Peptides against a protein of PDB entry 6J54. Designs and how they scored, part 24

Target 1, 223 residues: chain A of PDB entry 6J54
Amino acid sequence: NENLFASFIAPTMMGLPIVTLIIMFPSLLFPTPKRLINNRTISIQQWLIQLTSKQMMAIHNQKGQTWSLMLMSLIMFIGSTNILGLLPHSFTPTTQLSMNLGMAIPLWSATVFTGFRYKTKTSLAHFLPQGTPALLIPMLVIIETISLFIQPVALAVRLTANITAGHLLIHLIGGATLALLNINTMTAFITFTILILLTILEFAVALIQAYVFTLLVSLYLHD
Target 2, 42 residues: chain B of PDB entry 6J54
Amino acid sequence: QFQFTGIKKYFNSYTLTGRMNCVLATYGGIALLVLYFKLRSK

## One batch from the design tools (peptide)

Design b1_p15_1_s1 (made by RFdiffusion4, then SolubleMPNN; from b1_p15_1, 12 letters changed)
Fold by OpenDDE base, seed 1:
Structure b1_p15_1_s1 (fold): chain B 223 residues (1-223), chain C 42 residues (1-42), chain A 15 residues (1-15)
Amino acid sequence: as target 1 above (223 residues)
Amino acid sequence: as target 2 above (42 residues)
Amino acid sequence: LDLYKYLVQLLAELY
C-alpha cells in the first residue's frame, strides 16, 4: 500500500520543502511577452489564453470581468501543474487535497461574498428555485443552503480525485505491464496499449479538470 | 405578469423578491426556533 | 525490447 502512494508524498530534499519550488515552477512556463511579434510558441500560448479568457468571461458583466486575471491565472496554474504532473517521476501538487482546498475555499468564499455584495437579491433568491410549491419551501431552502457549503468541497475533491485516480491507474497498469512482460508478452502488449490510451486520456482529463474548476468558480461568481 | 395579492405578494416562489423573502423568512424561522430551544434549556 | 521496457517503466512511475 505504501508503494502505491509513495509518489504522492510531498517531496523534500535535504529536509527542505521543495514543494514550494514545484508549485512555483509552472510560472516559468508562461513568460510575459516582450515583443510585438513574439516567438511562435509564445504567440500560440498568448492566443490560447486570450481565447480562453474571452470564453470564460463572456458571461460576466463589467464588474465580473475584473476577475479575468484571477480566473486566467487559476486555469493556467491548475492546467500547467496537471500536465506537468504527467511527466515521469514528477510530483503533482494538485493531487493534494489540502492544496486544492486551499484554492477552492478562498475562491468560493470570494465569489459568494461578491455575489452577496453586488447581487444580494439574486443571491438570496438562489436558495429557492423558481416555482417551488409552498409546502416544500422550507426544506428546499435548507437543502440549497447545504448545497452552497458543499460547493468548495466538491471543487477540491473533484480535482483531487480525478488527478489522483489517473495517476494511480497509470501506475497500476504500468506495473502490471512490467510484471507481464516476463510472463506473457502478448498480454503485456495489450496492457501496454491500454496504458497508452489511458495516458492520452489523462492528458485530456488534466486540462478538463483545470477548465471545470475555473469555470465553476466563474459560475459561482456570476451567480 | 403575476398577480399576487396579500401574503403571496411578498412570499412567493415565482418573483425574485418573493423568493428572497421566502428565504429570509425561512432563515428567520430557523433562527427563532434555535433561539427558542436555547432559551428553553436555560 | 529494451526501449519498450524503458518506456513502460517510465509510464509506470509517472506517479
Scores: peptide ipSAE 0.220, ipTM 0.760, DockQ to the pose 0.016; fails the geometry check
Fold by OpenDDE base, seed 5:
Structure b1_p15_1_s1 (fold): chain B 223 residues (1-223), chain C 42 residues (1-42), chain A 15 residues (1-15)
Amino acid sequence: as target 1 above (223 residues)
Amino acid sequence: as target 2 above (42 residues)
Amino acid sequence: LDLYKYLVQLLAELY
């Protein structure tokens, strides 16, 4: 069991944490533009960022558009870290619940406080859905209040669980394929095919989870 | 727009102000209940 | 078959 979770242990070199370097590495893949007409790689990156920005921020007002930079940086960070985490022998920081909580709680708090500051009446009204029967109002308000506090936990756990489960599954199927190589070659081929399909799926999941995490933060901001 | 009269004008689940007042009333009621039980336990 | 075994071993070692 220790071997199963060995890939999730925070790497250290001479007692110093390398996690900080791993977290900072994805930022090197997205350099800042210096020209009006940039290189092809930078142009493609900027184009993708602009497309995602337009899609995510379309629901926000002018005040909400101020969050565009932060939300786009968040999706780029989580997406890049998740994709890089699928490389062999790599450590994925987003598999650590502490990191995801560290992102989810402040962002959630910021969105909630921003809502209460600029849209106090609307934010308070969101604790009670429209058309609720009078007898159910007290209980439903309590449930919605609890739901609000579960949001940051749900954001962190969703990201952590999906990425971690994907890594574990790739590891297990890979190990099973290796074990079946000398037992039954045909079965090993089937398991290897499953492994390839699973890795492709995990690449998609890595991007989707980054998008969902950022989108939910954006939706909480919009209320 | 909904036209409510009386108490329903201020406490309803359809208008924004009504919903807000219902939420505040609920929180106030819970706070009073907690306070009551805290004082009763003494 | 040898190539397949090699690829599987390679992938298994990568994770």
Scores: peptide ipSAE 0.149, ipTM 0.742, DockQ to the pose 0.014
Fold by OpenDDE base, seed 3:
Structure b1_p15_1_s1 (fold): chain B 223 residues (1-223), chain C 42 residues (1-42), chain A 15 residues (1-15)
Amino acid sequence: as target 1 above (223 residues)
Amino acid sequence: as target 2 above (42 residues)
Amino acid sequence: LDLYKYLVQLLAELY
């Protein structure tokens, strides 16, 4: 059991938490541009940020577009941490539910509060879909209210579960491959192939979850 | 586009104002029910 | 197969 969950334990050095350094490390990978024509890596990063920004913020009005910096920083943070977490012997902060809840709850509350602040009528009306029969109105309003409060939990759990499950699968299949090396070489080769395919999938999942998390926050802001 | 008269003008599921009023009425009703049960226990 | 074993061991130690 300790071997299975060892990668999810918060790392310490001489009793001091190193988690803060791990969380801040992705910021070093995205330096600020200083030249008109930057290096290829920085140019690619800027291009990706511009593309994602245009796609995500196209749905929002002028007031919603003020959130562009926060949303882009969020996707960069989650994406970078998820990708770095796939490195050997690395610790992924996004595997901790506390971390994801710490991001989801404030962002969700901010979007909901912003909605009530600027679009009070529309936000209140959102609890009742259009065309609802009169007899179903009370029940549907309650359901929509519950649905609203489930949103931050679903957002955090989705990210945590997907990243954690991926790490666990890589660990388990990797361990199985090592165990089978001395038992059956052919079976070990099959499990190793699965491991490679799974790692590729997890890289994709890491980016997708970052995108989905940010996109859903953006959609909640739009509503 | 929608023409409502009477109470349906204020409480409907098609207009924005009507939907808002329905939501407020629902929350108000729930609040009154909760208040009633709390006061009944005393 | 030594390279394969080494790679598997390396990957196993990674996680």
Scores: peptide ipSAE 0.154, ipTM 0.759, DockQ to the pose 0.014; fails the geometry check
Fold by OpenDDE base, seed 2:
Structure b1_p15_1_s1 (fold): chain B 223 residues (1-223), chain C 42 residues (1-42), chain A 15 residues (1-15)
Amino acid sequence: as target 1 above (223 residues)
Amino acid sequence: as target 2 above (42 residues)
Amino acid sequence: LDLYKYLVQLLAELY
């Protein structure tokens, strides 16, 4: 049991919190452009950021587009950390629920507060879906209120669970493959194939979860 | 466009203002109920 | 088979 969760313990060296450096490391992978025509790698990165920004901000008005920098930085951060977390012997900060809650709660609260500030009538109206029967209004308002407060928790747990489960599964299947190498080579080959497919899937999941997290934050802002 | 008269004009689930008023009324009612039980327990 | 075992061991050591 200890071996299963050893990879999720925050790494420290000589009592120093290396986790801080790990969190800051992805920022080094995205340098700011300095030339009019940058090198190919930076140009591709900027192109991807522009494409994602256009896609994410297409649903927002001018006021909502003010959040473009925050949302793009968020998706780049979560995406990069999730991808880096798939490296061998790496620690993924997004596997920590505390970190994800630390991102989800402030962003959610900011979006909700912004909604109430600039779209008070619409935001209050969201607690009651249109066309609700009169007798169901109080119950539905309560349910919608509860749903609102569950949003940041669901946002954090979704990201944490998907990334953590992927890492655990890779670890378990990897361990099973090693154990089966001397027992049954054919079964070991099957498990190894599953491991490869799973790792590919986890790369996709890493990006998808980053996108979903950012998209939901953006959606809450739009509403 | 909507043919609401009387109290339904202010409290309906179709118009934006009506929905807002319904939500506020619900929260107000809950707050009053909580206040009532709190004062009753005291 | 030896290459396969080596690759699996390598990957297993990486994780």
Scores: peptide ipSAE 0.150, ipTM 0.752, DockQ to the pose 0.013

Design b1_p15_1_s2 (made by RFdiffusion4, then SolubleMPNN; from b1_p15_1, 12 letters changed)
Fold by OpenDDE base, seed 5:
Structure b1_p15_1_s2 (fold): chain B 223 residues (1-223), chain C 42 residues (1-42), chain A 15 residues (1-15)
Amino acid sequence: as target 1 above (223 residues)
Amino acid sequence: as target 2 above (42 residues)
Amino acid sequence: LELYKALVRLLAELY
């Protein structure tokens, strides 16, 4: 139905794409600190970034820790865009598969190539799990190779599907609540309660998907 | 601490070098098969 | 009841 997918159409004004502005807007919510002791909001943000950075980069060596800036910026970007997308009449760029593929494929390629560059033997060995019976080696190597190429697709589709499905459910239950107002008030109240709970869940999903996306990129880097 | 002799020393699923060689051999074999069928079809 | 209806309608208008 056209009404359900209206929120997923790329917004334009006078033929000019507003999508670029929407993508850039979340960056304004995270200003760079200029003082040793910053404002409370900035201090909390920096604390959260440092905390998540320590957790995510703990598995990496010194060379891998150079990716900390990239990974932290990625999680902040995806997380902020997903949360802002839950606002009324908002457009979430991460619901577009093209955008997620545009992020996933380059990052995946970079992690794979860096792995081959610095850990060539280990990276090649990952195509064959340890302890594989000799007769299964050729088939398993093929399967593992296919699995590698599915990684960027799965990364993009997972993010897109979770966010898109959440938006659709909110709209559907919201519409059902309105329809039931004149039919059964008690049932309408129940559906409205479900809508509220679902909205809270979607906020959590928005953050989780951002974290998972970034974490998987980090794991591919570490191999 | 695995002790392999002969061809198993270079092609095994337990050592890092052995696994790497198995992967390379598999890719090489596939490439040769593709080449064979390509030449056969002509 | 009226407050609930108003909230639901308001929410529907926002989306």
Scores: peptide ipSAE 0.020, ipTM 0.680, DockQ to the pose 0.013
Fold by OpenDDE base, seed 2:
Structure b1_p15_1_s2 (fold): chain B 223 residues (1-223), chain C 42 residues (1-42), chain A 15 residues (1-15)
Amino acid sequence: as target 1 above (223 residues)
Amino acid sequence: as target 2 above (42 residues)
Amino acid sequence: LELYKALVRLLAELY
């Protein structure tokens, strides 16, 4: 049973935490452009970043556009870490709830406080939906207040659960395929096919979760 | 635009100002209730 | 079948 979660243990080298290096590693995969016309790889990366930036920031006003750099860096970080985590014998820092909370809580708080600072009336009004019956106002305000505080938790747990579940499934099905190799070859083949399909799905999930995480942060900023 | 008169002008669920006032009133009421029970226990 | 087994073994070694 402990072997199931062995891949989620924070790696150490000679008693020193190597997690910091793992977290910083994705930054090396995205070099900054140095020329007017860069390499094809860098150009593609910049193009993708530009496209995602245009899509995500289209909802925001000019003041919200100030957050573009942070949001784009966030999506690139989470996306790259999630994809790299699907490599064999890799550790995904985003599987750690502590890390995701460490990202979610500050970003959420920043968006909420920014909303209250620059759009106080609108932000306060969001605690009460339009057209609410008068008798339900107090209860609904309380519920929406609770909902607000659940947002960072849901944001962190969603990312953690999706990535962790994917890794667990890959591990379990992979182990099952190995166990079935000598028992029933046909079932092993089916299980292996499922594993391949699952891995492809997990690649998609890795990108989607990064996008959703950033999108929700952006949405909270927009209010 | 909704035209409200009287108390409904300040406390409504349709206008931004009205919604804000309702939220503030709700929080104020809760705070007063908490304060009441806290003072009652003393 | 042998190729499949080889691939599974390879994947098992990688993971």
Scores: peptide ipSAE 0.019, ipTM 0.688, DockQ to the pose 0.013
Fold by OpenDDE base, seed 3:
Structure b1_p15_1_s2 (fold): chain B 223 residues (1-223), chain C 42 residues (1-42), chain A 15 residues (1-15)
Amino acid sequence: as target 1 above (223 residues)
Amino acid sequence: as target 2 above (42 residues)
Amino acid sequence: LELYKALVRLLAELY
């Protein structure tokens, strides 16, 4: 049991927390361009950022597009940390619910308050769907209000649960393959194949969860 | 287009203004209920 | 089979 959750313990070196260094490490992988024609790696990174920016900001007006820098930095941070977390003996900060809440709550509150500040009429109207029967109005407003407050929690838990579950599943299947090596080599081979497929899936999940997290923040900004 | 008269003009589920007023009325009602129970407990 | 066992052992040591 201790071996399963050992990867989720915050690492320390000589009693000093290295979590700060781990969080800052992905930023080193994305250097700022200094040339008109950059290296291939930087060019690919910029191209990906531009594509994601166009897709995410397509739903926003010019005023909402001011958030593009923050949203792109968010997706790059979460995506890079999730991918690095799939390395052996790596620590993923996004597996910590505290970190995800620390990102989700401020971003959610900022989007909600921004909406109330600039579009007060529309934002208040969102608590009541159009065409609601008169008798259901009070109940539906309450439900929608509760739904609003669940958003930051759902945002953080979704990211944490998906990344954590992926890591646990890789460890469990990996342990199962070792246990089956001396019992049945054929079944061990099957489980090993599943492990490989699962690791590939987790790479995709890592990127998708980063995208979904930022997309939902963007959608909350739009609404 | 929707044409409402009377109280339905201000409190409806179709117009943007009507929806906003319904939400505000709901929050106001809840606030009054909470206030009532707080004052009743004393 | 030996290669498979070696790969599994290697992965087990990495994780």
Scores: peptide ipSAE 0.019, ipTM 0.685, DockQ to the pose 0.013
Fold by OpenDDE base, seed 4:
Structure b1_p15_1_s2 (fold): chain B 223 residues (1-223), chain C 42 residues (1-42), chain A 15 residues (1-15)
Amino acid sequence: as target 1 above (223 residues)
Amino acid sequence: as target 2 above (42 residues)
Amino acid sequence: LELYKALVRLLAELY
């Protein structure tokens, strides 16, 4: 089992953590545009950013639109790190729960604080859904309050669990394929096909989890 | 279209103000209970 | 079949 989880250990070189460099690496993939009409790669990136920005910020007012830069940077960061993590022998920082908590807790707290500051009535009212029977109000308010504090944890754990589980499956199926190569070639071929399909799925999951993480942060901001 | 009168005007689960007041009342009640038990233990 | 084995081996070396 130690061999199975070895790929999730934070890598170090000569006792120095290189995980910092790994985290910074995705930033190199997104250069800033310098011209009105840029290269195809930059143009596609800008188009994707604009598209996702329009979709995510459609529910926010002008004050919420100020968060567009941060939310777009967040989705690009998580998405890029997740995709890069699917490379062979790569380390995904987003598999570390500490990192995801480090992102989730401040963002969640900021959104909650912003909500209470500018939309106090709506934020307080959010602890009680509409149409609740009078007798259930105290209990439901307590539950909703607890739910609020679970949000950052759920946000971090969801991302961590999905990415980690995907990587584990890829490693397990890959290992099984190698083990079956000399035992049963046909079964190995089937397993390899499953591995390919799984890798494609994990690419999609990587992007979806990035989107969901950012979307939920955005929704918490909107309340 | 909700027409609330009396106490229901301030404490209801349909209007924004009513929901807010219900939440505040709940928190206030819990705070008072905690305070009561704290003072009782002294 | 040999190409498959080679591809799997290559994948094994990468992972």
Scores: peptide ipSAE 0.019, ipTM 0.687, DockQ to the pose 0.013; fails the geometry check

Design b1_p15_1_s3 (made by RFdiffusion4, then SolubleMPNN; from b1_p15_1, 10 letters changed)
Fold by OpenDDE base, seed 2:
Structure b1_p15_1_s3 (fold): chain B 223 residues (1-223), chain C 42 residues (1-42), chain A 15 residues (1-15)
Amino acid sequence: as target 1 above (223 residues)
Amino acid sequence: as target 2 above (42 residues)
Amino acid sequence: LDLYLALTLLLAELY
């Protein structure tokens, strides 16, 4: 049982945590452009960042577009860490709920506080949907308040659960394929095919979860 | 678009101001209830 | 938002 979660233990070297280096490593993969016409890899990265920024910030006004740098850095960080986590024998920091809560709670709090600061009337009005019957107003306001506080938890748990579940499935099916190699080669081949399909799916999930996490933060900011 | 008169002008679920006032009234009511039970328990 | 949430939930259920 503990062997299933061994890949999620924070790695250490000689008792010193190397998690900080693992978290900082994705930043090395995205160098800053230096030339007007950059290398193909950097140009593709910049193009992708521009496309994602245009899509995400299209919803926001001028004040909301000030968050573009932070949101783009967030999606690049989560996306890169999730993709790098799919490498064999790699540790994904985003599988740790503490890390995801550490990202979700401050960002959510910032979006909520910015909403209350600049759009106080609209933010307070969001606790009550339009056209609600007068008798249901108190209960609905309570429900919406609870829903607001569940948002950072749902944001963190969604990311953690999706990435962790994917890693567990890859590990389990990978272990099953190795076990079936000595039992039935045909079934082992089938399970291996499923493993390949699952890994492709996990690449997509890794990017989607990064995008959804950042998008939800942006949507909370937009209110 | 909606013309409300009287108390409905300030407390409605359609206008932005009305919704805000309803939310504030709800929070105020809950706070008063909590305060009442807290003071009653003491 | 609901579509993305549904998509994420669907993907989560696949695992």
Scores: peptide ipSAE 0.142, ipTM 0.799, DockQ to the pose 0.029
Fold by OpenDDE base, seed 5:
Parts: C-alpha cells; structure tokens; sequence
Structure b1_p15_1_s3 (fold): chain B 223 residues (1-223), chain C 42 residues (1-42), chain A 15 residues (1-15)
C-alpha cells in the first residue's frame, strides 16, 4: 500500500520543497507574445485560449467578462498540471486535496460575494426556486443553502478524485503488465494495450476536469 | 406580471421580491429557533 | 445546478 501511494507524496530534496517548482513549471510552457505575428506554437496557444474564452464567457455580461483572464489562466494551469502529471514518475499537485481546496474555496467565495454585492436580490432569490409550493419553501431554502456550501467541496473533490483514480489505475495496470511479462507474454501484451488506451483516456480526463472546474466557477459567477 | 394581494404580495415564489422575502423569513425563523433553544438550554 | 448535474452524469459515464 505504501508503494502504491508513493507517487502521491510531495517530493523534497535536501529539505527543499520541489513542489513549488513543479507548480511553477507549467507557466514556462506558455510564454507571452511580443510580436504581431507570433511563432506557430504561440499562435496556436493563443488561438486555443481565444476559442475557449469565447465559449466560456458567452454566458456573462460585461462585468462578467472581466473574469476572463482569471478563468483562462485557471484552466491553463489545471490542464497543464494534469497532463504533465501523466508523465512517468511525475508528481501532480492537483492530486492533493489541499491544493484543490486552496483553489476552490477562494474562487467560490469570490463568486458568491460578487453575486451578493452586485446582484443581491437575484442571489437571495436563488435559494428558492421559482414556482415552489408555499409549504415546501422553508425546507427547500435550507436544502439550497446546504447545496451552496457543498459546491466548493464538490469542486475540489471531483478534480482530486478523478486525477487520483486515474493515476492509481495506470500504476496498477502498469505493475500488472510487468508482472505478467515473465508469466505469459500474450497476456502481458493485452494488458499493455489496455494501459495505452487508459493513458489516452486519462489525457482526455485531465483536460475535461480542468474545463469542468473552470466552467463551474464561471457558472457560479453567472448567478 | 403577477398580481398578488395581501401577504402573497410580499411572500410568493414567483416574483423576485417575493422569493427574497421568503428566504429572509426562513433565515429569520431559523435564527429565532436557534435563539429559543439557546435560551432553553440555560 | 442543472448543468452541474448534467456534467456530473456525463463524467460518471466517461469513467
């Protein structure tokens, strides 16, 4: 069991936290453009960011559009860290619940407070769905209040669980393939094929989870 | 627009103001209940 | 909330 979770331990060298460097590394992969016509790599990156920004911010008004920079930076950060975490013997900071809570709680709080500040009436009204019977109003308001506080927890746990489960499965199947190499080569080949398909799936999951995380933050802001 | 009279004008599940008042009334009721139990425990 | 539930169900089907 200890060997299974060894990949999730925060790496340190000589007492220095390498985790900080790992978190900062993805920022180097996305340099800021200085030219009117950039290199192909930078132009593709900017194009992707613009496309995602248009899709995510289409729901928001002018004041909501101000959050575009933060949301785009968030999706790029989570997406890049998740993908880099799929490299062999790498550490993914997003597998740590503390990291995800550290992102989810402040962002959720900011969206909720922003809603109460600029749309106080609408925000308070969202605790009661429209058309509810009068007798169910008190119970439903309580449920919606609890639901609001579960949002940051669900946001963090979803990201953590999906990435962690993917990593565990890759390690388990990878270990099984190595063990079967000396027993049956044909079976080992089948398990290796499954491992490859799983890794491809995890790449997709990594991006989807990053998108969902940012989308939900954006959706909470829309309210 | 919905036309409500009496108490339904201020407490309804259809209008924005009515929904707000219902939420505030619910929170106020919970606060009073908590206060009641706090005083009862003494 | 509806979109949240839809996304959750979608993710559950992917896994």
Amino acid sequence: as target 1 above (223 residues)
Amino acid sequence: as target 2 above (42 residues)
Amino acid sequence: LDLYLALTLLLAELY
Scores: peptide ipSAE 0.154, ipTM 0.794, DockQ to the pose 0.029
Fold by OpenDDE base, seed 1:
Structure b1_p15_1_s3 (fold): chain B 223 residues (1-223), chain C 42 residues (1-42), chain A 15 residues (1-15)
Amino acid sequence: as target 1 above (223 residues)
Amino acid sequence: as target 2 above (42 residues)
Amino acid sequence: LDLYLALTLLLAELY
């Protein structure tokens, strides 16, 4: 069943990696405003970015709001790549675990290091929940330490698994629908309906996963 | 709200400083254990 | 129904 995963193979052209161009392509979809009153599309984009930024950074202080640009760029990148990945014959870079780890680990480490740098006492205190019985303190500290190191892995795997699973389901159900067209049209109609519902779900998942990924990074920054 | 005296003042799970000290003590204990086993094997 | 089938075939061909 390796052919099922053929859509997840990194595309190349004459030995040259096109993946680089695919990763850079979403940047073209978000042009910078030049005029005081921009086009409707740009205005809507700016409006959405502002709303998202206000919502996400509301929990942060002034120092934490310095990360707003990076977090907004992250959510826009992941969201746009996930949505574009739902196009036919398209490759989604975020389905690659290496890509997501490459984003998660540096961002996670940056948030952890910034926490230890500016909020050392609070960050160290997070390894021990408040009100813990004295006998459970050593074990709980160890568990919380392990939990900390699992965060970047969980962040990357969650995004990868959700997007990859969605793509696989769309391909499988789509293929099943075509196969059932000549066998039972009624059943094919049912499967097609499921496919439509699933595609809508995947659009939602694409945006939600981008938001969750960015939100968790933000929460780790907030500690 | 919590008034701790003695050792509980420095090592408690309620105050920020107490929690920090407990974490540091735990890490220190683990480090000492690792050091002990390393030196014992030698 | 024919439109849905056509769209299904088109989508399947594109994937």
Scores: peptide ipSAE 0.019, ipTM 0.708, DockQ to the pose 0.014
Fold by OpenDDE base, seed 3:
Structure b1_p15_1_s3 (fold): chain B 223 residues (1-223), chain C 42 residues (1-42), chain A 15 residues (1-15)
Amino acid sequence: as target 1 above (223 residues)
Amino acid sequence: as target 2 above (42 residues)
Amino acid sequence: LDLYLALTLLLAELY
């Protein structure tokens, strides 16, 4: 059972941690454009960034659109790390809750403080929905306050849980297929088919979680 | 449009200012309660 | 947003 979680241990080489290199590796996959007409790969990347930027920043005003670079870099980082994590024998940094908290808490705090700084009245008003009965005001304000503080935790845990669960499921089903090869080849084939479908799903989940993480950060900024 | 008079003008759940004041009042009340419990033990 | 959250939670529960 300990071998199931071995893939989530921080990798080292000769006692030196290589996690830093793994985290920095995705940046090499997205070079800066140097030409007016770039290669097909760079053009596709720019197109995707432009589409996602247009979609996510549509809800923001001009002041909020200043965060476009940060949000795009965030989604590219999380998305690339999640996809690379699906490679065999790869380590996914986003499976570490510490990393996700390290991203979620500062971004959440920045959005909350930005809201309180520039839109103090509106931000404070969000703690009380419009039309609330007078007797429920104190309770609802407390609930909304608790909800606010749960946001960074939920943001980090959601990403961690989804990516980690996907990795575990792939390993478990993969191990089951190998075990069933000598017992029943037919059932092993079915399990293998499920494994293939699951891997495809995990590619989608990897991108969705990156998008959701970035979208929620953007939504918190929208207030 | 809502027309409130008296205390309801400042504390209501319909106007932005009223909602803000309600939130501040709630936080103030909680802070006072916490302060009371801390001071009573001293 | 609610749809994304629901889908995310659903996917998390499936695993």
Scores: peptide ipSAE 0.107, ipTM 0.792, DockQ to the pose 0.030

